# Peptides against a protein of PDB entry 8YVU: the designs that were tried, part 121

Target 1, 39 residues: chain A of PDB entry 8YVU
Amino acid sequence: PQLCYILDAILFLYGIVLTLLYCRLKIQVRKAAITSYEK
Target 2, 160 residues: chain B of PDB entry 8YVU
Amino acid sequence: TWLTVLKKEQEFLGVTQILTAMICLCFGTVVCSVLDISHIEGDIFSSFKAGYPFWGAIFFSISGMLSIISERRNATYLVRGSLGANTASSIAGGTGITILIINLKKSLAYIHIHSCQKFFETKCFMASFSTEIVVMMLFLTILGLGSAVSLTICGAGEEL

## One batch from the design tools (peptide; made by RFdiffusion4, then SolubleMPNN)

Design b2_p19_6_s3 (from b2_p19_6, 14 letters changed)
Fold by OpenDDE base, seed 5:
Structure b2_p19_6_s3 (fold): chain B 39 residues (1-39), chain C 160 residues (1-160), chain D 39 residues (1-39), chain A 19 residues (1-19)
Amino acid sequence: as target 1 above (39 residues)
Amino acid sequence: as target 2 above (160 residues)
Amino acid sequence: as target 1 above (39 residues)
Amino acid sequence: LDIYIELFLKLLELLKKFM
């Protein structure tokens, strides 16, 4: 039972990190699109 | 267009919020159906007694729906409404996390006090089950908060 | 313990979906960057 | 339960539109 809780914590952390990375990547895409439109 | 990609992402976040809300509501309903929480003495189910799975689910559902509608209609008034709803959902999520953490601490304290070495004792089983449900609800709430904050940032970026 | 495994499955699925979305977004960013460089 | 099922089905339809 402790192992599953540890796995939950790892997967949860992974989900948070991926969400943050996805947000950062989305912001980068937006910046790239704006820069491409201004050219 | 990049706008269409961003719109799809916001819609996805909105769907994630709705899904999180539905899961929270389902867990709340299951717990209420299986366990007569009203008759359970103690603070093991304090978050459920406070009705968090229900009102939290409603807030996240409304936020997600408003986000999806705002994106679909691309109207300025809807964007503002979605931003407001997402902000409210973010606040609700933060409050929910706090309540769930408090409940988790109480549940853990209960388990510790009763020295629940025998998993098969009804009280210990109920406390363990409560702890598991609270942890699940906590994760779902954090996920919902993350989606609401993301939608809020996206909405704020569109208004600027 | 069964709930823990269900949560693991949900978090795992969520992680996979986010990873796929992140990969797609990363590919789009790369394509946008290449298109911007060729202009 | 039926309302939950309908809501779940609507959510699935929304998810399918994103795929």
Scores: peptide ipSAE 0.476, ipTM 0.809, DockQ to the pose 0.084
Fold by OpenDDE base, seed 1:
Structure b2_p19_6_s3 (fold): chain B 39 residues (1-39), chain C 160 residues (1-160), chain D 39 residues (1-39), chain A 19 residues (1-19)
Amino acid sequence: as target 1 above (39 residues)
Amino acid sequence: as target 2 above (160 residues)
Amino acid sequence: as target 1 above (39 residues)
Amino acid sequence: LDIYIELFLKLLELLKKFM
């Protein structure tokens, strides 16, 4: 049971980090698309 | 600028892989220290008997370290080395997943056969514990495989 | 305890999906960068 | 155990640098 909670914590943290990275990358893709459209 | 982003991502993936490897090694060490796997009846700990936590952790650690070093030095030979190591780690991860799935099936079968209603029975406790550890190791192995594959793709993309 | 395992499964799936999406976005950014360099 | 702890700490430091 305790191991399950530890795993949950690790996976949760990993999920948060990936979400932040994904958001940043998505913003970059959008910026790149806008810049490409203006050219 | 784009290269710097990729570098950060590769380094992150490498660190994640090393972390996963370390966790797997820790679990392997704990299980080996607490339980005499050789005296446990059945194949509940088949993954441990195969030494997967150890060699898998080593492969993932090497792959992660090489990925980090490759990213830091930006040398072509290191990129190739990292790609090779990540590929090897990906294969090892796939093999590990297979072993863990087999172990999980055996553990679940054992639990089913013994109709483990009472958690305090030694055999049921061991089977349950094994199942929990195997599930954790499976998740970690999949994480490691994901990181290794991601690093492999990144490395391959840099060589093209 | 059972809820913990369910949460682990959900978080794990989420992590995999995010990783795949992140990879796809990364490839898109690469393609966009290459296209921008060729112009 | 000490080696594992040190390795873990090094990894945490690397993770912190990445964040």
Scores: peptide ipSAE 0.484, ipTM 0.810, DockQ to the pose 0.092
Fold by OpenDDE base, seed 4:
Structure b2_p19_6_s3 (fold): chain B 39 residues (1-39), chain C 160 residues (1-160), chain D 39 residues (1-39), chain A 19 residues (1-19)
Amino acid sequence: as target 1 above (39 residues)
Amino acid sequence: as target 2 above (160 residues)
Amino acid sequence: as target 1 above (39 residues)
Amino acid sequence: LDIYIELFLKLLELLKKFM
């Protein structure tokens, strides 16, 4: 039971990190799309 | 630049591999410290008896480190080395997943056979604990394999 | 304890989905970069 | 174990740089 909660914490942290990276990548895609549209 | 983003992603994946490896090693060492796996009858800890937490963690660590180094130096020989290491880590991860699945099946079968209604019984506790650890290791191995495969694809794309 | 395992499954699924989305987004960024280079 | 802890700490530091 305690190990399960530890795993939850790790997976939660991983999910947060991936979400942040995804957001950053999404912003980059948007910037690239805008630059391509202006060119 | 897009190349800078890809490099950051490779480094992140490498770091993730190293982290996964470290967590696997930590779990392996904790289990080995708490339990005398060599004297446990049955295949409940077959993955640990096979030494997977150790050799798998080593492979993932090496792969992650090589990926980070390859990304930083951007040398052709390092790219090939990283690709080789990532491929080896991917194979190791696949093997590890197979071992862990087999171990999980055996652990679940053990729990079923012993009709573990009482959590505080030593055998049931050990079987449950083994199952939990094996599941955790399986998740970590899947994450490691995913990162290794991703790095392998990135490295292969750079060589082509 | 059962809730913990359910949470683990949800978080794991979320991690997989985010990884797939991240890969797709990365491919889109690559395609956008190639298109911008050819233009 | 100490080497592993040190490596883990370095990894955490790298992760913090990415965040």
Scores: peptide ipSAE 0.484, ipTM 0.809, DockQ to the pose 0.088
Fold by OpenDDE base, seed 2:
Structure b2_p19_6_s3 (fold): chain B 39 residues (1-39), chain C 160 residues (1-160), chain D 39 residues (1-39), chain A 19 residues (1-19)
Amino acid sequence: as target 1 above (39 residues)
Amino acid sequence: as target 2 above (160 residues)
Amino acid sequence: as target 1 above (39 residues)
Amino acid sequence: LDIYIELFLKLLELLKKFM
């Protein structure tokens, strides 16, 4: 049961990091799309 | 540029692979230190008896290190070496998953046969502990395989 | 303890889905960058 | 063990650069 909680913590942290990276990438895509539309 | 983003992703995947390898090695060493697997009857620790945490960790560590070195030095020969290492690590990861699934099935069968109603019985406790470790190792192996496959695809794309 | 295992499964599935979405988004960014370079 | 600790610290430093 203690190992399960450790795994939960690691997976949760991994999920947060991936979410932040995804958000950054999504912002970059939006900026690129806006720049392409203005040209 | 897109190349800078790709480079950062390769480094991230390499780091993830090394981290996965280190965690697998740590779990292997902890289990070997706490439990005398040789005296445990049955195949509940078959993955450990096969030495998977050790050789799997080595393969993933080598693959991750080669990927990071290849990215830092930006040399064509290192890219090919990294691709080869990542492919080998992907094969090793697939084999590891198979071994872990077999171990998990044996552990679950053991729990079912002994009708483990009392968690504190030594045999049931060991089977439950084995199941928890095997599940954790399975998740780590899947993550490692995912990173190795991703690096392999990226490396193959650079060679084309 | 059973809730911990369920949480592990959900977090693991979430991690896989996020990884796939991130890969798809990355491919889209690459395609957008190539299209912007050709213009 | 010292080599592992050093490797782990380098890994953490790399992870911090990615964040």
Scores: peptide ipSAE 0.468, ipTM 0.802, DockQ to the pose 0.077

Design b2_p19_6_s4 (from b2_p19_6, 15 letters changed)
Fold by OpenDDE base, seed 5:
Structure b2_p19_6_s4 (fold): chain B 39 residues (1-39), chain C 160 residues (1-160), chain D 39 residues (1-39), chain A 19 residues (1-19)
Amino acid sequence: as target 1 above (39 residues)
Amino acid sequence: as target 2 above (160 residues)
Amino acid sequence: as target 1 above (39 residues)
Amino acid sequence: LELYISLFLKLLNLLRNFM
């Protein structure tokens, strides 16, 4: 049971980190698209 | 186009938010149907007694739906509406997290006080089950909040 | 304990989906960057 | 229950449209 909760915590943290990274990547893509359009 | 990708991402976040809301509602319904929380003494189900799974799910669902509709129609008024709904959902999520944390603390305290070494005792089992459900709801609420905040940031960026 | 395993499964699935989306987005960013460099 | 099923179906349709 403790291992399950630890796994939940790890997976949850992973999900948060991935969400943040995805947001950052999305912002980068958006900036790249804007820069490409201005050229 | 990059705009299409961004739109898909916002829709995905909206869908995730709706899904989170539905899961919370499902858990709330299941717990209410099985345990009849209204008759349970104590604060172990305080979040359920407060109706958080229901109103929280509604807020997240509305926010997600508005976000998806806003992205599909690409109208300025819908974008503003979605931004407002996402902001409201973010606030609701934060409040929900607070309530769930308080409930979790009370449930853990209850378990500690009763020295629930025998998990098979009805009261201890219910308290542990409540704690598990509250933890799950807390995680879902945090996910929903993350989605709502992300959508809010995206919406704010489109208005600038 | 069963609920914990269900949560693990959901979080795991979510993590996989996010990872796939992140990979797709990263590939798109790379393609956009290459296209911008060739111009 | 019917409302729940309707909401679930709506969610599935939303997911399908997203895919």
Scores: peptide ipSAE 0.486, ipTM 0.814, DockQ to the pose 0.079
Fold by OpenDDE base, seed 1:
Structure b2_p19_6_s4 (fold): chain B 39 residues (1-39), chain C 160 residues (1-160), chain D 39 residues (1-39), chain A 19 residues (1-19)
Amino acid sequence: as target 1 above (39 residues)
Amino acid sequence: as target 2 above (160 residues)
Amino acid sequence: as target 1 above (39 residues)
Amino acid sequence: LELYISLFLKLLNLLRNFM
């Protein structure tokens, strides 16, 4: 049971980090699309 | 801009918020159906006694629905309504987190005081169950708050 | 303890889905970058 | 319960369409 809670914490942190990375990547895609449109 | 990114994800965030709300509601209903919280001694279920799973779920659901509708119709009045609902949901989420943290502390304190080594003792079982549910609700509330805040920022950006 | 395992499963699934989305988005960024370079 | 299931399915479909 203690290991389960530790795993939950790790997975939760991983989820947050992935969400942030996804947001950053999406911003990059949008910037790339805007730059392509301006050309 | 960050605002543009958030705007495109508004529907997704709204759906996520509704889903989170539904999960919270499900947990609330399960706990209420299985346990008579009113007869449980102590404050181990303070979050449930406060009705957080219910009103929190309602606020998140309304916020999510309004966000989705606002995004689809792109009407100024709906944007304002969504912004208001998301702001209210964000406040509700913050309050919910506070209540859940307090409940978690009480539950942990109870477990510590009774040195619950035997899981089959009714009081220890209830405290453990409460702790588990509160932790799950806390995670869901954090997710809901994150979505509501994101939607609020999107709505605020649309009004500027 | 059983609820902890359920949470682990949900978080794990969420992590997998986010990873897949991240990969897809990364591919899109690469495609956009290539298209921008060819112009 | 049926309403909840329907709402849940609708949400899943929305999520699937978003992905």
Scores: peptide ipSAE 0.481, ipTM 0.799, DockQ to the pose 0.084
Fold by OpenDDE base, seed 4:
Structure b2_p19_6_s4 (fold): chain B 39 residues (1-39), chain C 160 residues (1-160), chain D 39 residues (1-39), chain A 19 residues (1-19)
Amino acid sequence: as target 1 above (39 residues)
Amino acid sequence: as target 2 above (160 residues)
Amino acid sequence: as target 1 above (39 residues)
Amino acid sequence: LELYISLFLKLLNLLRNFM
């Protein structure tokens, strides 16, 4: 049972990191789209 | 700019792969330190007996390191090396998943046979612990395989 | 303990979905970059 | 063990640089 909670914590952290990266990538895509539209 | 983003992604994937490898190794070492797997009857720890946490961790670590180095130096020979390492890591990950699934099935069968109603019984505790560790290792292996495959695809795309 | 395993499954699924979305977003950015380069 | 610790530290530094 303790190992399960540790795994939950690791997966939760991984999920947060991926979410942040996804958000950053999404912002970059938006910036690229705006730059492409201005060209 | 996009190439820079891709490079950052490759580096992240490489880091994730190394981290996964390190976690797998840590679990392997902890299990080996706490349990004498060689003396455990049955195939509850078959993945550990096969040494998967160790060799799998090594393959993933090498693949991750090569991917990071390849990304940083952007040399054709390093890209090929990284692609080869990632391919090898992907194969290792697939093999590891297979071994872990087999181990999981055996562990679950063991739990079922012993009708583990009492958590504090030594055999039931060991079987439950084994199952938990195998599940964790399976998740980590899937993550490692995902990173290795992603890096392989990225490397192959750069070579074409 | 059962709740922990359920949480693990949810977090794992979330991680997979985020990875797929990230890959799709990456492909979209690549396509946008190629289109911007051809312009 | 020392090698693993060093690798772990390198990984942490890489993660920190990535963030």
Scores: peptide ipSAE 0.488, ipTM 0.813, DockQ to the pose 0.079
Fold by OpenDDE base, seed 2:
Formats: C-alpha cells, sequence, structure tokens
Structure b2_p19_6_s4 (fold): chain B 39 residues (1-39), chain C 160 residues (1-160), chain D 39 residues (1-39), chain A 19 residues (1-19)
C-alpha cells in the first residue's frame, strides 16, 4: 500500500510538470506562427 | 507576459476547474451512498461530514462556468463576475485543503491508536479507505485551487 | 489499496496522453522553425 | 442524471476541441 501512494505522488508530479511544459510549448508555437505571419 | 499566457489558457483552466469539481462531487456522492458517515466513530470522514465535496464542487463549478462564459462572450460585466467567482473559489479551495489536512491527521492518528497491523479489520479498513479518499480529494483540491488562482490572476489583469 | 491502484491507472493514462500531445506539439514547433528558415 | 450526463458530454467536447 505504501508503494501505491508513492507511485501516485510521482505520477501526480509528472502530470504537473508535463502540463507546464505543454503550456510553454504551446506558447512557443503561437509565437512562431506570429513571427511567420509578420514575414 | 504571464498574464497573456493565462488569458489564452483561461478556457482550459475553466474546464479543468469544472472537471475537478465534478470528480469531487462524484467522490462525495459515492462515499455518502456507500457509507453512513453519521455512524462512523471518530473524525475519519470529517471533510465529508463538513460537506466539503458538495459545497466545494458547487463553488468550483460556478467559477469554472463563469470563466468559460466570460471568455466566450467577451463582455466586461461577465469578466467582473468571473473574477469574483474565481476569488470565492480560491478561498473555498484553501479552506477545503485545510479541512482535508485536518481530516488526514485525524485518520492517521486513528490508525496509530488502533495499531492497524491487520488491514482486514473493519475499523482499520475504514481508516485506510478514508485516508485514500482524503488524499485523492486533497490532490483534486490543490489542482482546483491552482486553476482558480490562475483564473483570478488572469481576470485581475484584464481589469487593470 | 484498490482505489490507489485505480488512481494509478488513471494518472498513468493521463501521463501517456500528455506525453503524446507534447510530442505532437514539439514536432509542430520544429516544422514551424524549418519553414521560417526557408523564408 | 440526464442533465449531469449532458454536462459531462459538453465538457468532453470542449476538451476535444481544445486538443
Amino acid sequence: as target 1 above (39 residues)
Amino acid sequence: as target 2 above (160 residues)
Amino acid sequence: as target 1 above (39 residues)
Amino acid sequence: LELYISLFLKLLNLLRNFM
């Protein structure tokens, strides 16, 4: 049972980190699209 | 700026908040349907006794819905309403976290007092189940609070 | 303990979905960068 | 229950459109 809770914590942290990275990457895609439109 | 990023993700944050609220409501409903909390000795389910899954879910749902509506209609009056609702949801989330932490402490204390080495004992099983549910609710509440705070910051930035 | 394993399964699935979305977004950023370089 | 299901489906569609 303790191992299950540890796994939950790791997976939760991983989910948060991935969400943040996804948001950052989405912003980069939008910035790249705007820069391409200005050219 | 961070504000522009949050504005672009406002709809996503609102949806996340509603989803979190729905999950909390589902867990609350399931626990209330399966267990008669009034007959459970101790404060193992103190968060449920306080009705947090219900009122918390309502606040988060209203906040999320208002945020989505505000973004879609792009009306100034809705932005103010969404900001107010998100602020209220943030306060509710903070209160919920506090209640859940207290519940978790009581549940852990109960497990220690009864020396729950035998998992299949009814009391120990209930305490373990409560601990698991409280931990899940705590994670969901933290996620909901994060979304509500993000939406509040976004709304405050639009009013400036 | 059963609920813990269910949560692990949900979090694991969520992590996989986010990883796939992140990979797709990363490919889009790379394609946008290449297109910008060709202009 | 029907209202709850409809709301859930609406949420799923919103999530799908966001992806």
Scores: peptide ipSAE 0.471, ipTM 0.791, DockQ to the pose 0.074

Design b2_p19_7_s1 (from b2_p19_7, 15 letters changed)
Fold by OpenDDE base, seed 2:
Structure b2_p19_7_s1 (fold): chain B 39 residues (1-39), chain C 160 residues (1-160), chain D 39 residues (1-39), chain A 19 residues (1-19)
Amino acid sequence: as target 1 above (39 residues)
Amino acid sequence: as target 2 above (160 residues)
Amino acid sequence: as target 1 above (39 residues)
Amino acid sequence: LDFYLELFLKLLELLLKFM
């Protein structure tokens, strides 16, 4: 049971980090698309 | 730029493989230090008895190291070596998953046969602990296999 | 204990899906950057 | 153990650079 909770914590942290990275990439894609449309 | 990004991806995947290998090795050493597997009746720890945490960790470590070295030195012969190591690691990962699934089935069968309503009974506790460790190792093995397959595809693309 | 295992499965699946989405998004960013450089 | 720890720390630093 304790190991399960530790694994949950690690997976949860990993999910948060990936979500933040995904958001950053999505913002970069949007900025690149806007810059391409203005040219 | 594309080559630079691919190199960064290869390095990341190599690091992931080495990390997975180290975690598997740590789990193996902890289980071996805490439990005398030789005295445990049944096949609850069959994956540990087979030495999977050890040889699996070695294969993933070698694959990860070769991937990192290949990326740093930019030598064609190292790329081929990394591709071979990643392929071997992928096969090892598949074998490991099979062993872990068999172990998981045996552990679950043990829990059902002994009607483990009393979690604090030594046998039921050991079976539950084994199941948890096997599930964790299964997840790590799947992650390692995913990284090895990804590196294999990247390496095959570079030869092509 | 059962809830912990269910949570592990959900978090693991979420991690895989996010990784796939991140890879797809990264490929899209690269394609957009290449297209912007060719213009 | 120290070698493995240093290797782990280097790998962690590399991972952090990718983030």
Scores: peptide ipSAE 0.483, ipTM 0.787, DockQ to the pose 0.074
Fold by OpenDDE base, seed 5:
Structure b2_p19_7_s1 (fold): chain B 39 residues (1-39), chain C 160 residues (1-160), chain D 39 residues (1-39), chain A 19 residues (1-19)
Amino acid sequence: as target 1 above (39 residues)
Amino acid sequence: as target 2 above (160 residues)
Amino acid sequence: as target 1 above (39 residues)
Amino acid sequence: LDFYLELFLKLLELLLKFM
């Protein structure tokens, strides 16, 4: 039971990190698309 | 530049792989320190008896380290080496997942056979603990495999 | 305890989906970069 | 164990730098 909660914490942290990275990457793609449209 | 972004991502994946390996090694060490697995009857700890936490951790660590070194030095020979190591780690991860699934099935079968109604019984507690550890290792192995495959695809894309 | 295992499964699935989406987004960024370099 | 802990901490620091 305690190990399950530890795993939840690790997976939760991993999910947050991936979400932040995904958001950053998505913003970069949007910026690149806008720059390409202005050319 | 896109290359710098890709390098950062590859390094991140490599670090994630090494971290996964270290966590697997830590769990293996803790289990071996708390439980004398060699004296435990049954296949509840079959993955530990096979030494998967140790050799799997080594393979993932080597793959991650090679990936990081390859990115830092940006040498063609290192890229190939990293690709090879990541491929090997991917195969090792797949094998590890298979072993862990088999272990999980055996552990669940053991719990079912002994009708573990009393959680505080030593055998049932050990079986439950084993199941939890195996599940954690399975998740870590899948994460490691995902990282290794991602690194392999990145490396293959750089060679093409 | 059962809720913990369910949460683990959900977080694990979420992690896999995010990883796949991140990979797809990364491929799109790479394609966009190649297209920008050819112009 | 201390060596592994130190290595783990270094890896964590490296991971945090990538975030």
Scores: peptide ipSAE 0.506, ipTM 0.808, DockQ to the pose 0.095
Fold by OpenDDE base, seed 4:
Structure b2_p19_7_s1 (fold): chain B 39 residues (1-39), chain C 160 residues (1-160), chain D 39 residues (1-39), chain A 19 residues (1-19)
Amino acid sequence: as target 1 above (39 residues)
Amino acid sequence: as target 2 above (160 residues)
Amino acid sequence: as target 1 above (39 residues)
Amino acid sequence: LDFYLELFLKLLELLLKFM
């Protein structure tokens, strides 16, 4: 049971990191789309 | 700038792969230090007996390192090397998943056969612990395989 | 302990979904960059 | 083991830079 909680913590952290990366990438896509529209 | 972003992503994936490898090695080492797997009857620790946490971690570590080096140096020979290493790591990951699934099935069967109602019994504790470790290793292997495949696709895209 | 395993499954699924979405978004960024370069 | 630990720490630092 303790190992399960450790795994939960690792997966939770991984999920947060991926979410942040996804958000950054999404912002970049939006910026690229705006820049492409201005050309 | 997008190439720079992709490079950063490759490095991140490589680091993630190495981290996964290190975690696998840590778990393998802990299990081997706590349990004498060689004397355990049954196939509850078949993945550990096969040495998967060790060789799998080595393959993932090598592929991750090569991916990071390839990204940093941007040399054609390093790209090919990284692609080869990532392909090898992907194969190793697939093999590892297969071994872990087999081990998980055996562990679950063992738990079912012994009707483990009392977790304090040594056999039930070992089976439960094995199942938990195998599940963790399976998750780590899937993560490693995902990173290796991603790096392989990225490397293949650079060669085309 | 059962809740922990359920949480592990949910977090794992979330991680896979985020990885797929990230890959799709990455491909979109690449396509947008290529299209912007051809203009 | 110490080498692996140092490598792990370096990788963790690298990951933290990406976060």
Scores: peptide ipSAE 0.504, ipTM 0.807, DockQ to the pose 0.085
Fold by OpenDDE base, seed 1:
Structure b2_p19_7_s1 (fold): chain B 39 residues (1-39), chain C 160 residues (1-160), chain D 39 residues (1-39), chain A 19 residues (1-19)
Amino acid sequence: as target 1 above (39 residues)
Amino acid sequence: as target 2 above (160 residues)
Amino acid sequence: as target 1 above (39 residues)
Amino acid sequence: LDFYLELFLKLLELLLKFM
């Protein structure tokens, strides 16, 4: 049970990091799309 | 700009692979230090007896290191080397998953046979602990395989 | 303990899905950048 | 153990530089 909680913590952290990276990438895509539309 | 983004992702994947390898080594070392696997009756720790946490971690670590070095030096020969290492790591990861699944099946069968309703029995505790560790190792191996495959695809894309 | 294992499975699946989505988004960004460079 | 800890810390530092 303790190992399960440790795994949960690691997976949770990994999920947060991936979510942040995904959000950053999504923002970059939106910025690129806006810049291409204004030209 | 795109090459820079790709490079950052390759390095990130390489770091993730190395981290996964390190975690696998840590788990292997801890299990080997706490449990005398050689004296444990049964095949509950078959993956550990096969040395998977060690050789698998080495393969993943080498693959990750080569990926990072290849990204930093931008040399074509290093890219090919990284691709080869990532391919080898992917194969090792697949083999590791297979071994871990077999170990998990054996552990579950052991728990079922001994009717582990009493968690306080040493054998049932060990079987449960083994199952938990094997599951953790399985997840780590899948993550490592995912990173290795991703790096392999990235490397193959650079060679085309 | 059962809830912990369920959480592990959900978090693991979430991690895989996010990784795939991230890869797809990255490929889309690459295609968009190539298309903008050829104009 | 110290070697592994240092290696882990270096990897963590490298990971943090990417974030």
Scores: peptide ipSAE 0.503, ipTM 0.804, DockQ to the pose 0.093

